# Ledger of designs, part 105: peptides against a protein of PDB entry 3KDP

Target 1, 230 residues: chain A of PDB entry 3KDP
Amino acid sequence: PFLIFIIANIPLPLGTVTILCIDLGTDMVPAISLAYEQAESDIMKRQPRNPKTDKLVNEQLISMAYGQIGMIQALGGFFTYFVILAENGFLPIHLLGLRVNWDDRWINDVEDSYGQQWTYEQRKIVEFTCHTPFFVTIVVVQWADLVICKTRRNSVFQQGMKNKILIFGLFEETALAAFLSYCPGMGVALRMYPLKPTWWFCAFPYSLLIFVYDEVRKLIIRRRPGGWVE

## One batch from the design tools (peptide; made by RFdiffusion4, then SolubleMPNN)

Design b2_p18_1_s4 (from b2_p18_1, 14 letters changed)
Fold by OpenDDE base, seed 1:
Structure b2_p18_1_s4 (fold): chain B 230 residues (1-230), chain A 18 residues (1-18)
Amino acid sequence: as target 1 above (230 residues)
Amino acid sequence: DVLEEARRLLEEGRRYLA
């Protein structure tokens, strides 16, 4: 997100605080939960064909897959960001290069795509309003990510969700998202302004996309062991 | 609508913290 912020010079879609909340509050507990997940039977039983080459290839492929998932997560967040800004009059194309004027507190007449002038305060409110949905989007997408990371080859439907710690992690990150979104003062303290509950659903297509992507990937792996998607 | 709600909630939050 920050790279796009720099490259496109758009208003910051995800603040540092939200990033920290993701890292500490959303990613850490799920990661711990995965550590307690029972090893996939095929992972434990599979002997490396070539311990030197296959390990490196597999690590690269896994990193690429997780990288792709991360990109989908980011895409979901940006989608929500652009939708919110568009609903407030700032079309995506108009946001390009707007950061300089957007962040200037002395400019109180920044125009949106429809010619409406926005004060600095108004702009910051809408900017910070985007932080929460972005965060929530990441959380919702992480539901799928966390679930799919339990297995490498088996479907989620085969492995199930028996890990109570995983369930706790999902609950915790959701509760944290709700807390940060709706608890009074969070907008002031964390620049995470409340959002309509409907915005939680904006992430669902991307969560589903990740889920489908991973299930397809795993299906390919099961059908073609040792393939490039492993 | 989002902006108005955000403003309202921000003001409410500020009042809550004050």
Scores: peptide ipSAE 0.013, ipTM 0.386, DockQ to the pose 0.035
Fold by OpenDDE base, seed 5:
Structure b2_p18_1_s4 (fold): chain B 230 residues (1-230), chain A 18 residues (1-18)
Amino acid sequence: as target 1 above (230 residues)
Amino acid sequence: DVLEEARRLLEEGRRYLA
């Protein structure tokens, strides 16, 4: 998100507070929950591999998979961001290079894609309105991420959801997202303005995409053990 | 509705800082 902000010079899509909430609030409980997840059924039956070469390959492939998932999460957040701005008159193409004028409090006549002029205050309201749905989008996508992280090869449908701590983590993330989105004063304190409930559904296609991606990956691994996708 | 609420919160924040 930060790299796109710098390269495209668009209005800030994700605030510092939201970043902290993701890093400290939403990721900690899930990470702990994964430590208590039951071992995958096939891991215990796997014959010892060469500990030097096979470990390195597996670590690289896992790192790449997590990197790809992170990119899909970011894309989901940016999609929500662009949709909100488009609904308020700012088309994605018009946002390119707009940050300089957007952040200048002395410019009160920034034009949108339809020629409407926006004051600094109005622009900041719209910007902060984007922070919350970006955060919520990440949380919704993280639901899929947490579920798929339970196994390396087995389908989620085969492994099931027996870890109560993981389930608690999902509820904790959701509760935090709801609190930050709808609690009075969060707009003032954290620059996270209220979110229409309909925006929660904007992330669902990306959650589904991650789920499908991982299931396909795992299917390939099951069919071709030791392949490049593992 | 979201924009109106956001505006109210912004105004409240300004009053608090003031």
Scores: peptide ipSAE 0.011, ipTM 0.346, DockQ to the pose 0.027
Fold by OpenDDE base, seed 4:
Structure b2_p18_1_s4 (fold): chain B 230 residues (1-230), chain A 18 residues (1-18)
Amino acid sequence: as target 1 above (230 residues)
Amino acid sequence: DVLEEARRLLEEGRRYLA
């Protein structure tokens, strides 16, 4: 998310606090669960490894899978961001390169895609309006990650342990999202304005996309064991 | 490596925006 902000010079789609919350609060448990799942899957599918020389987890596979999922998550967040800004008169194309003027408090006549002028304060309200939905979108998309991990065919025993971790992660990220979205004062303190309940659903297509992606990935792995997609 | 770099960039970005 932040990389696109830098590259495209668009208004900040996700605040620093929300980024921190994602990194520390939402991404950690899914990452652990994914790593755990990959480790178990690798143990079950491969011949017994030399515990001294062989890593239980293919770091490249984990990195690739996590990276790909992360990209889809980011796309989901940006989708929500662009939708919100578009609804407020800023089309995606117009946002490109707008950051400099957007963040300048002395420019109070930034035009939207329709020629409406926006004061600095108004722009920041819209920006901060994007922060919460973006965050929530990431959380909702991360639910798909949890579901993906849960749907993996592992031993009943190992899957049970994973389920506990995944369930915990689900509750943690959901509780955090709810807290940040609806706790009084978050708009002022964290620049996260209250979320309309409808925005929780904005991420669902991307959650589905992640699910489809994982199923396709699994299908490819099953058809081509040891492939680059594994 | 990519994830580490991404994390680094994110941390740098956070520091810049803080």
Scores: peptide ipSAE 0.000, ipTM 0.249, DockQ to the pose 0.021
Fold by OpenDDE base, seed 3:
Structure b2_p18_1_s4 (fold): chain B 230 residues (1-230), chain A 18 residues (1-18)
Amino acid sequence: as target 1 above (230 residues)
Amino acid sequence: DVLEEARRLLEEGRRYLA
């Protein structure tokens, strides 16, 4: 988010402290939970791989898959950001290069895509209104990511939700999102204004997309062992 | 640095509420 903020010179979609909450609060517990996930029944039954050649190939493919999921996650956040700004009169094309004028306290006549003038205070309210939905979108997408990452080959429906630590990770992540979204003072402390409950659902299509993508990927792996999708 | 940034943001936020 911060890189795109700099490159595209758009209004800041997500605050630095919020990013830290994602990295440390929402990602760490789920990551630890994966270490305690029950091994796949098929992995333990597989013959020993060549430790030199097979490890490198698998690590690269896994890294690519996780990288793709991470990109989809970021796209989900930005989608929510652009939707909110568009609903407030700022179309995505108009946001390009707008940062300089957006962040200038002395410019109180920044025009939106429809010619409406916005004061500095009004612009900052809209900006901070975007932070919470962006964060929540990331969390909701992370639900799907966490669920799909517990297995490499087996479907979630085959492996099941047996890991209590994984469930705890999902709960903790959701509780943190709710706390940051609705606790008084978060608008000031984290520049995260309270979120309308409807915005929680904005991320669901992306979570579903990731889920479907991974299930299809795993299905292909099961049908074609040793294929390029592994 | 993270704590300092968090404090800075809190102070900035207090200024906006005031």
Scores: peptide ipSAE 0.000, ipTM 0.274, DockQ to the pose 0.023

Design b2_p18_2_s1 (from b2_p18_2, 16 letters changed)
Fold by OpenDDE base, seed 3:
Structure b2_p18_2_s1 (fold): chain B 230 residues (1-230), chain A 18 residues (1-18)
Amino acid sequence: as target 1 above (230 residues)
Amino acid sequence: DLVERGLKLLEEALKLLE
């Protein structure tokens, strides 16, 4: 998010504090929970790992976890960001290059896509209004990410949801997201203004997309072992 | 192999976005 802020010169979509809350708050317990996941039912049917050639964390696992899923998470967050700004009169194309004027406290006549002038204070309210929904979008997408990471090959429906620590992780990250979104003073302290409850649902299509994508991928792997999809 | 390469590129791109 911060790189896109710099490269595209758009208003800041997600604050540094919220990024830290994701990295240290919402991701830590879920990541630890995966260490307690039950082994896949077919694990003993696989060929033993060659300790000389096979990495414990193979390129396929890294690529899936950080590459594809992370891109979908980022897209989900930016989608929410652009929707909020568009609802406030700033179309995506108008945001390109706007940061310099947006962040200038002495410019109080920045025009939106419809010619409405925005004061510095009004612009900052809209900017900080984006931070909370962006954060919540990432958390909701992380639900699907955590669930799909339970298994490498088996369907989640085959593996089940028996890991109590994983379930706790899902509740913890959700509770943290709710706390940061609705606790009084978070707007001042963290630049996270209160979230309209409807924004929680904006991430659901992306969460579902990740889930469906991974289930289809795993299904293909089960049907065609050694295929290009692996 | 192609998927693996694509996923590595995406991982690197995501690391840059963080």
Scores: peptide ipSAE 0.000, ipTM 0.240, DockQ to the pose 0.021; fails the geometry check
Fold by OpenDDE base, seed 4:
Structure b2_p18_2_s1 (fold): chain B 230 residues (1-230), chain A 18 residues (1-18)
Amino acid sequence: as target 1 above (230 residues)
Amino acid sequence: DLVERGLKLLEEALKLLE
């Protein structure tokens, strides 16, 4: 999210606090869950025929999977961000390069895609309105990612302990999202305005797309076991 | 490739919102 903010020069989609909450709150539990899953899978793995090559391949696969999941999560958040801004009159194309004018306190006549002028205060309200839904979208996408990660491993027997950590992670992320979204004072303290319930649903189509994409990817991998579908 | 696909999906989704 921050990289796209810099590269595209768009208004800040996520506040620093929301980023910290994602990195420390929502990403930590999945990372721990996956670490435990890997440890458990490694315990269940028969002695690797070649521990050096198999470790390297696994580490690469894991890093690629995490990188891919992170990119998908970011895309989900940006989708919600663009939806919210579009609903407020700022089409995605118009946001490109707008950051400089957006963040300038002295410019009170920033035009939206429809020619409506926005004061600095109004723009910041809209920006801060994006923070909570973006965060919630990431959480909802993370749910899908966690479920997908669970379904990748065909062994029904490995599901037991993995399920508890997964469920705990989902609960923690959801509780954090609910706390940040609905706790009184968060709008003032964290500039995260209360989220309309409708915004929770904005992430679901994207989560579904991710799910479908991953299932298709799995199907392709199953059909072409030698194909590096990068 | 995933980024490109994600971006394409995003673009398509944005087009649907237009």
Scores: peptide ipSAE 0.000, ipTM 0.194, DockQ to the pose 0.025
Fold by OpenDDE base, seed 1:
Structure b2_p18_2_s1 (fold): chain B 230 residues (1-230), chain A 18 residues (1-18)
Amino acid sequence: as target 1 above (230 residues)
Amino acid sequence: DLVERGLKLLEEALKLLE
């Protein structure tokens, strides 16, 4: 996300504090919780791993945890970011290359896509208004992603929500998101301005889409073991 | 396998974009 910010020269979609909250607050506990997830029925039938020779976490699990989730989070976050900025008059195409003028405190007449001029203060409010929804979007996407990552092949409906630590992690990240979003002073302290409750739902279609996609993928894997979908 | 390969490529791409 930060590289895209630099390359595309868009207004900062995610603040440093928000990044830290994601990495340490929302991702860590859920990720650890997956270690306590009940094994898949097929995994339970496997021979005991040799701790000296076998990787604790295979490349597939790493790919799922860091690759897939990271991509989905980034996509979801940027989606919300662009939606918010578009709602405030800044279409995605207009944001490209805008950063230099956006961040210049002496330019108080930056025009949006509709010719409205924005002062530096107004722009920064809008920018910081994006941080919280971006964070919340990641949390909402993580609900699906974490559930998806419970199993590689089995459906969530088969595996169930038996991991109390995972459930706690989901609650914790949601509570943290709510705290950061609505606690007085967070806008000043963390540059995370309060968001309307409706923004929590911005990621839901995306989260649902990913969930459905993964369930379909898993269904195909179960029906066609060793197929190209793996 | 194709999906896994694609995911690996995407993972590598994401690492570059972080």
Scores: peptide ipSAE 0.000, ipTM 0.233, DockQ to the pose 0.021; fails the geometry check
Fold by OpenDDE base, seed 2:
Parts: structure tokens; C-alpha cells; sequence
Structure b2_p18_2_s1 (fold): chain B 230 residues (1-230), chain A 18 residues (1-18)
């Protein structure tokens, strides 16, 4: 998210404090919880493989865990960011290069995509309005990501949710998201303005999409071992 | 205003560390 902010020169989609809350508060417990997930039954039944092949499998799993999940979360967050700004009159194309004028306190006539002028204070309210939904979107996406990453080949329906630590992690991150979204003073302390309850559901289509995608992927892997999808 | 300035400085500092 921060790299896109720098490269595209868009208004800041997510504050650094919020990023720290994600990394330390939201991501750590779920990540640890995955370490305690029971081994998939079909993996344990496999014969010992060539060390080179096992390394490749581990690298792929690491890539999925750190690369794909992070990208999915970022995409979900940016989706929410662009939706909020679009609802406030700023279309995505108009945001490109706008940061310099956006962050200048002395410019009080920044125009949106419809020619409406925005004061510095108004712009910052909109910016800070994006921080909380971005964070919440990440949490909601993590619900799906954590559930799908607990298995390699088996469906969620086959593996089930037996890891109490994972379940605890899901509740913890949700409780943290609720706290940061609705606790008084978070707008001042963390630049996270209160979130409308409807925004909790904005990520659901995305979470459903990745869930369905992963279930289909796993189904293909089970039916065609060694395919391009593995 | 002071909190905002402090947060901005922190953000800038963190940006330099990245």
C-alpha cells in the first residue's frame, strides 16, 4: 500500500500507525495460529519426497503465505479506498498525482472529479475516513485468507476448523478492528475515524471470491495432481 | 494540531526507514 502511495502520488490510503496495528496486532496472532494448524491428512500420508522437491513445495507455501495473502489484502484495502474516495467525488484516475496538492495546507481549492472544491480540512477528513475501512477490509479478507491457507489440498469443509488458536486469532483481530473503529479518540490518536457498520460488508464479495477461487483450485489439485494449478 | 504534526513527523521518519 505504501509503495503505491509513493509511486502513484495518491492521497495516503493507510496511515503508518494503522499499518503497525495490522502488522503487530492483526497479522501476528493469525500467523502464529497457522503454525499450530494440524497437518493436512493427505500430506501426512505421502511418502518422503526428494529434498529438492520438498524445498520447492515449502517455497511455494511461503510464497502463498507471504506474497499472495499480502497482495490480496492490499488489493482489498485499495478497493475500499477507491470506493470511499469515489463516493466522495474523487475518481481513481483523478487521484493520480494529487498528493502534492492534497497534502498542502495552503491549497484549499483542490477540485474533485466533478469540479467541487475541497478545503484542506475536508480532504483530511476524507483521507482519515479511508483509514478505518481499509483496516477493517484487511481484517475481513484475513478471515477468508486464514481459512483457505490452513490446508494445501483439502477443502475447508473436509479439514474443518479444529485449531482453537486460529479461531481465537479470528476473534481477536475482529475485536481489535471493532475497538479501533468505534473507540472514542481513535480519530485523534490513530487517524482512524469511526466506521459505518455497512463498511464491514464491503470486503465480503472479495472474501467470497478468494474463498471460491481457492476451493476450486484445491478441487482441481485433488483431481489432477501435478497440474499447473499446484 | 500538535498531535497531527507529531503523527506527520512520525510518518515521515518511518518512510525514511523503509
Amino acid sequence: as target 1 above (230 residues)
Amino acid sequence: DLVERGLKLLEEALKLLE
Scores: peptide ipSAE 0.000, ipTM 0.259, DockQ to the pose 0.021

Design b2_p18_2_s2 (from b2_p18_2, 16 letters changed)
Fold by OpenDDE base, seed 5:
Structure b2_p18_2_s2 (fold): chain B 230 residues (1-230), chain A 18 residues (1-18)
Amino acid sequence: as target 1 above (230 residues)
Amino acid sequence: DLVERGKKLLEEALKLMS
C-alpha cells in the first residue's frame, strides 16, 4: 500500500494506526493458530527427495504463493479505497498527483472530478473514512487466507474447520475490525471513521478469488506432485 | 509537537517496513 502511495502520489489510503492494528492485532493470533494447524496438516508431511535442493525450492514456492496472496489483499484494499473516493466525487485518475494539494491545510478549494470544491477538513474526513474500509477489506480477505493455509494439498472441504484456535483468531480479528469501525471516538482517537455495513461485502469478491486461486493451486499439486506450483 | 513528531517518525518507519 505504501509503495503505491509514494509512486502515484495519491491521498493516504491506510493510516499508521491501522497498519499497526493489522501487524500486531490481526496477524498474531492467526500466526499462532497456523503453528498448531501445521502439526495436523499435510504441509510438513512430505519428505524432500533431495533434502538440500528440494527443501529450498519448496520454501521459495511457498514464499511466492504468500507474496501473491499479499498482492491480492492489497488490490482488495485499494479497490475499496478507490470506490469510496469515487462515490465522494474523486475518480481514480483525478487522485494521481493530488496528495500535495490534498494534505495542504491552506488549500480549501481542491476540486473533485465534478468541479465541487473541498475544504481541508472535508478532505480529511473522506480520507479517514477510507482507512476503516481498507482495514476491514484486509480482515475479510484474511479470512480466506487463514482458511486456505490450513493445508498444502487438501481442499478446505476435505480438511474442515477443526482448529479451535483458528476459529478464535477469525473471531478476534472480526471483533477488532467491528470495534475500530463502530466504537464512538475512533474517528478522533485513531482517525478511523465509522463504516457503512455494506462495505464489509466489498471485499468478498477478493476473498473468493483467493479461495479459488488456492483451490486450483492445490488441485494442480495433487495431480502433479513435485511440480513447480508446489 | 513531540508526540506529533514521534507519530511522524513511527509513520516513516512503518512506511519503510511496508
Scores: peptide ipSAE 0.000, ipTM 0.268, DockQ to the pose 0.021
Fold by OpenDDE base, seed 3:
Formats: structure tokens, sequence, C-alpha cells
Structure b2_p18_2_s2 (fold): chain B 230 residues (1-230), chain A 18 residues (1-18)
């Protein structure tokens, strides 16, 4: 999010402190949970790992967690960001290059896409209103990520949800999201204004998309072992 | 193989963005 903020010169979609909360808070427990996941049935049939040649972490699992899914997470967050700004009169195209004027406290007549002038204070309220929904969107999308990354080939329905640490991870990241979204003072401390409950649902289509995508991918892998989809 | 290489590249890119 921060790189896109710099490259596209758009208003800051997510605060740096909030990014740290994602990296340290929402990612650690999920990562640990994967280490305690029940072995996939086909993995159990494989020959023992060669400790001299095989990596500790399955590269295929890493590629799913941080590659394709990570991209969809980012897209989900930015989607929420653009929706909020569009609802406040700033269309995505208008945001490109706007950062310089947006962050200038002495410019109080920045126009939106409809010619409405926005003061610096008004702009910052809108910016900070985006931070919380963006973060929550990432968390909701991570629910699907955690669920799907526990297996490589088997469906979630086949493997089941028996990993207590995984369930704890889902709870922890959700609790953190709720805390950051609704605890008094977070708007001042973290630049995260209180979240309207409706914004929790904004991420659900993306979470579902990830889930469906991965289930279809796994289905294809099961039907065509060694295919290009792997 | 191509998909795997693409995924690794994307992983590295995401790590740089973190």
Amino acid sequence: as target 1 above (230 residues)
Amino acid sequence: DLVERGKKLLEEALKLMS
C-alpha cells in the first residue's frame, strides 16, 4: 500500500503503523498455524524428506500464501479504498497525482471529481476513514487465505477444520481488527477512524473469490496431476 | 514451472512491499 501511495501519488490508503500491525499481528499466528496443520493425505504417502536437499517449507505453499493470494488481498484492500473515496466524490482517475495537493495543509480548495471543494481537514477525515476499512478488508481476505493454505491438493472440505491453532489465528486477527476499528482513540493514535459495520461485508466477495478460486485450482490439480496449474 | 517461477517472483515483490 505504501509503495502504491508513492508511485501513483494517491492519498495514503493505509497508515504505516497499521501496516506494522498487519505484519506483526495478523501474519505471525497464521504462519505458526500452518506448522501445526494436519498432514495432507497425499503428503503422508510421499517418501520421507531428504534433509540435505529439501527445503523445510514447501515452496508451493509459500507461493500460494504470498504470491497469488497476496495479490488478491492487495486488490481487495485497494478496491475498498477506491469505493470509499468514490462515495466521497473522488473517482479513481482523479486520485492519480493528487497527493501533493491533498497533503498540503495550505490548500483548502482541492476539487473532487464533481467540482466540490474540500478543505485540508475534510480531506484528512476522508483519508483516515479509508484506513480502517482497508485494514479490515485485508483481515477478512486473510480468513480465506488461512483456510486454503493448509493444504496443497485436498479440498478444505476433505481436510477439515481441526487445527485449533488455525482457529485461534482466525480469532486473533479478527479480534485485532475489531480492536483497531472500534476502540476509542484509534482515530487519533493510529489514524483509523471507526468502521461502519457495513464495511466488514465489503471484503466478503473477495474472500469468497479466493476460496472458490483455490477450490477450483485444487480440483484441477486432483484431476490432472502434474498440470501447468501447479 | 512457469507458474512456479511467476509465483516466486510475486512473492519476492510482495516481500519488498512489506
Scores: peptide ipSAE 0.000, ipTM 0.240, DockQ to the pose 0.021
Fold by OpenDDE base, seed 4:
Structure b2_p18_2_s2 (fold): chain B 230 residues (1-230), chain A 18 residues (1-18)
Amino acid sequence: as target 1 above (230 residues)
Amino acid sequence: DLVERGKKLLEEALKLMS
């Protein structure tokens, strides 16, 4: 998100505080939960066929898979961001290069895609309105990511949801998202304005996409052991 | 224990951000 902010010069899609909440709140607890993954997980159990060569290849393939999931996750966040801004009159194409004028406090007549002028205060309200839904989108996508990360080869349907710590992590992450979204004062304190309940569902297509992607990947691995998809 | 430590760390971080 921050790289796209710099490259495209768009308004900041995710605030620094929100990023910190993701790093500490939504990534740390899930990572801890995965450390307690049950013995049915094949992530660590599958020995490389050749420990000298296959270990490095396997690490590269895992890194690539996580990179792909991360890209889908980012796309989900940006989708929510662009939808909110479009609903407020800023089409995606109009946001390109707008950052300089958007962040200038002295410019109070920034036009949207429909010619409506926005004051600095109004623009910041819209920007901060995007932060919370972006965060929640990441949380919802991470639900799917946590579930699929239980195994490398086995389907989620085969592995099941036996890890109580993982389930607890999902609830904790959801509770944190609800707290940050609806607790009074969060708009002032954290620049995370209240979220409409409907925005929780905005990420569901992307969660489903990640789930389907991973199940297809795992299916290919099962049918073609030793393929490049592993 | 690790989960509990993580929760405490998160709570502290949230307090610092408030």
Scores: peptide ipSAE 0.000, ipTM 0.250, DockQ to the pose 0.069
Fold by OpenDDE base, seed 2:
Structure b2_p18_2_s2 (fold): chain B 230 residues (1-230), chain A 18 residues (1-18)
Amino acid sequence: as target 1 above (230 residues)
Amino acid sequence: DLVERGKKLLEEALKLMS
């Protein structure tokens, strides 16, 4: 998110403190939970291989999974960011290169996509309004991502939800999201303004899409081992 | 294989950006 902010010169979509909360508060427990997930049934049926090569393959798979989760989360967050700004008159194309003027407190006539002028204070309110739903979107998307990452090939319906640590992680991150969204003072402390309840559902279509995509992917892998989808 | 390669490239890109 921060790199995109720099490269695209868009208004800051997510505060640094919020990023730290994601990394330490929402990502750590779920990431640890994945390490305790039950082995996939098809993996357990495989003959022992070279421990060194198997370890390397496993590390690569874990790294790929975490990288993919992070990307999906970022995409979900940016989706929410662009939706909020678009609802406030700032279309995505208009945001490109706007940062310099956006962050200048002496410019009080920044125009949106419809010619409406925005004061510095108004712009910052909109910016900080994006922080909370960006965070919540990450959490909601992460629900699907964590469930998906339980297995490489098996359906979520086949593997089930047996990992108590994963379940705990899901509740913990949801509770943290609720706390950060609704606790008084978060706007001042974390620049996370209170979230409208409707924004909890903003990520659901995206989460569902990813879930369906992965289930279809896994189905194809099971039917066609070694196919192009793998 | 193509999806896996794409994921790997994306992961590497993310590592470079981290």
Scores: peptide ipSAE 0.000, ipTM 0.247, DockQ to the pose 0.020; fails the geometry check

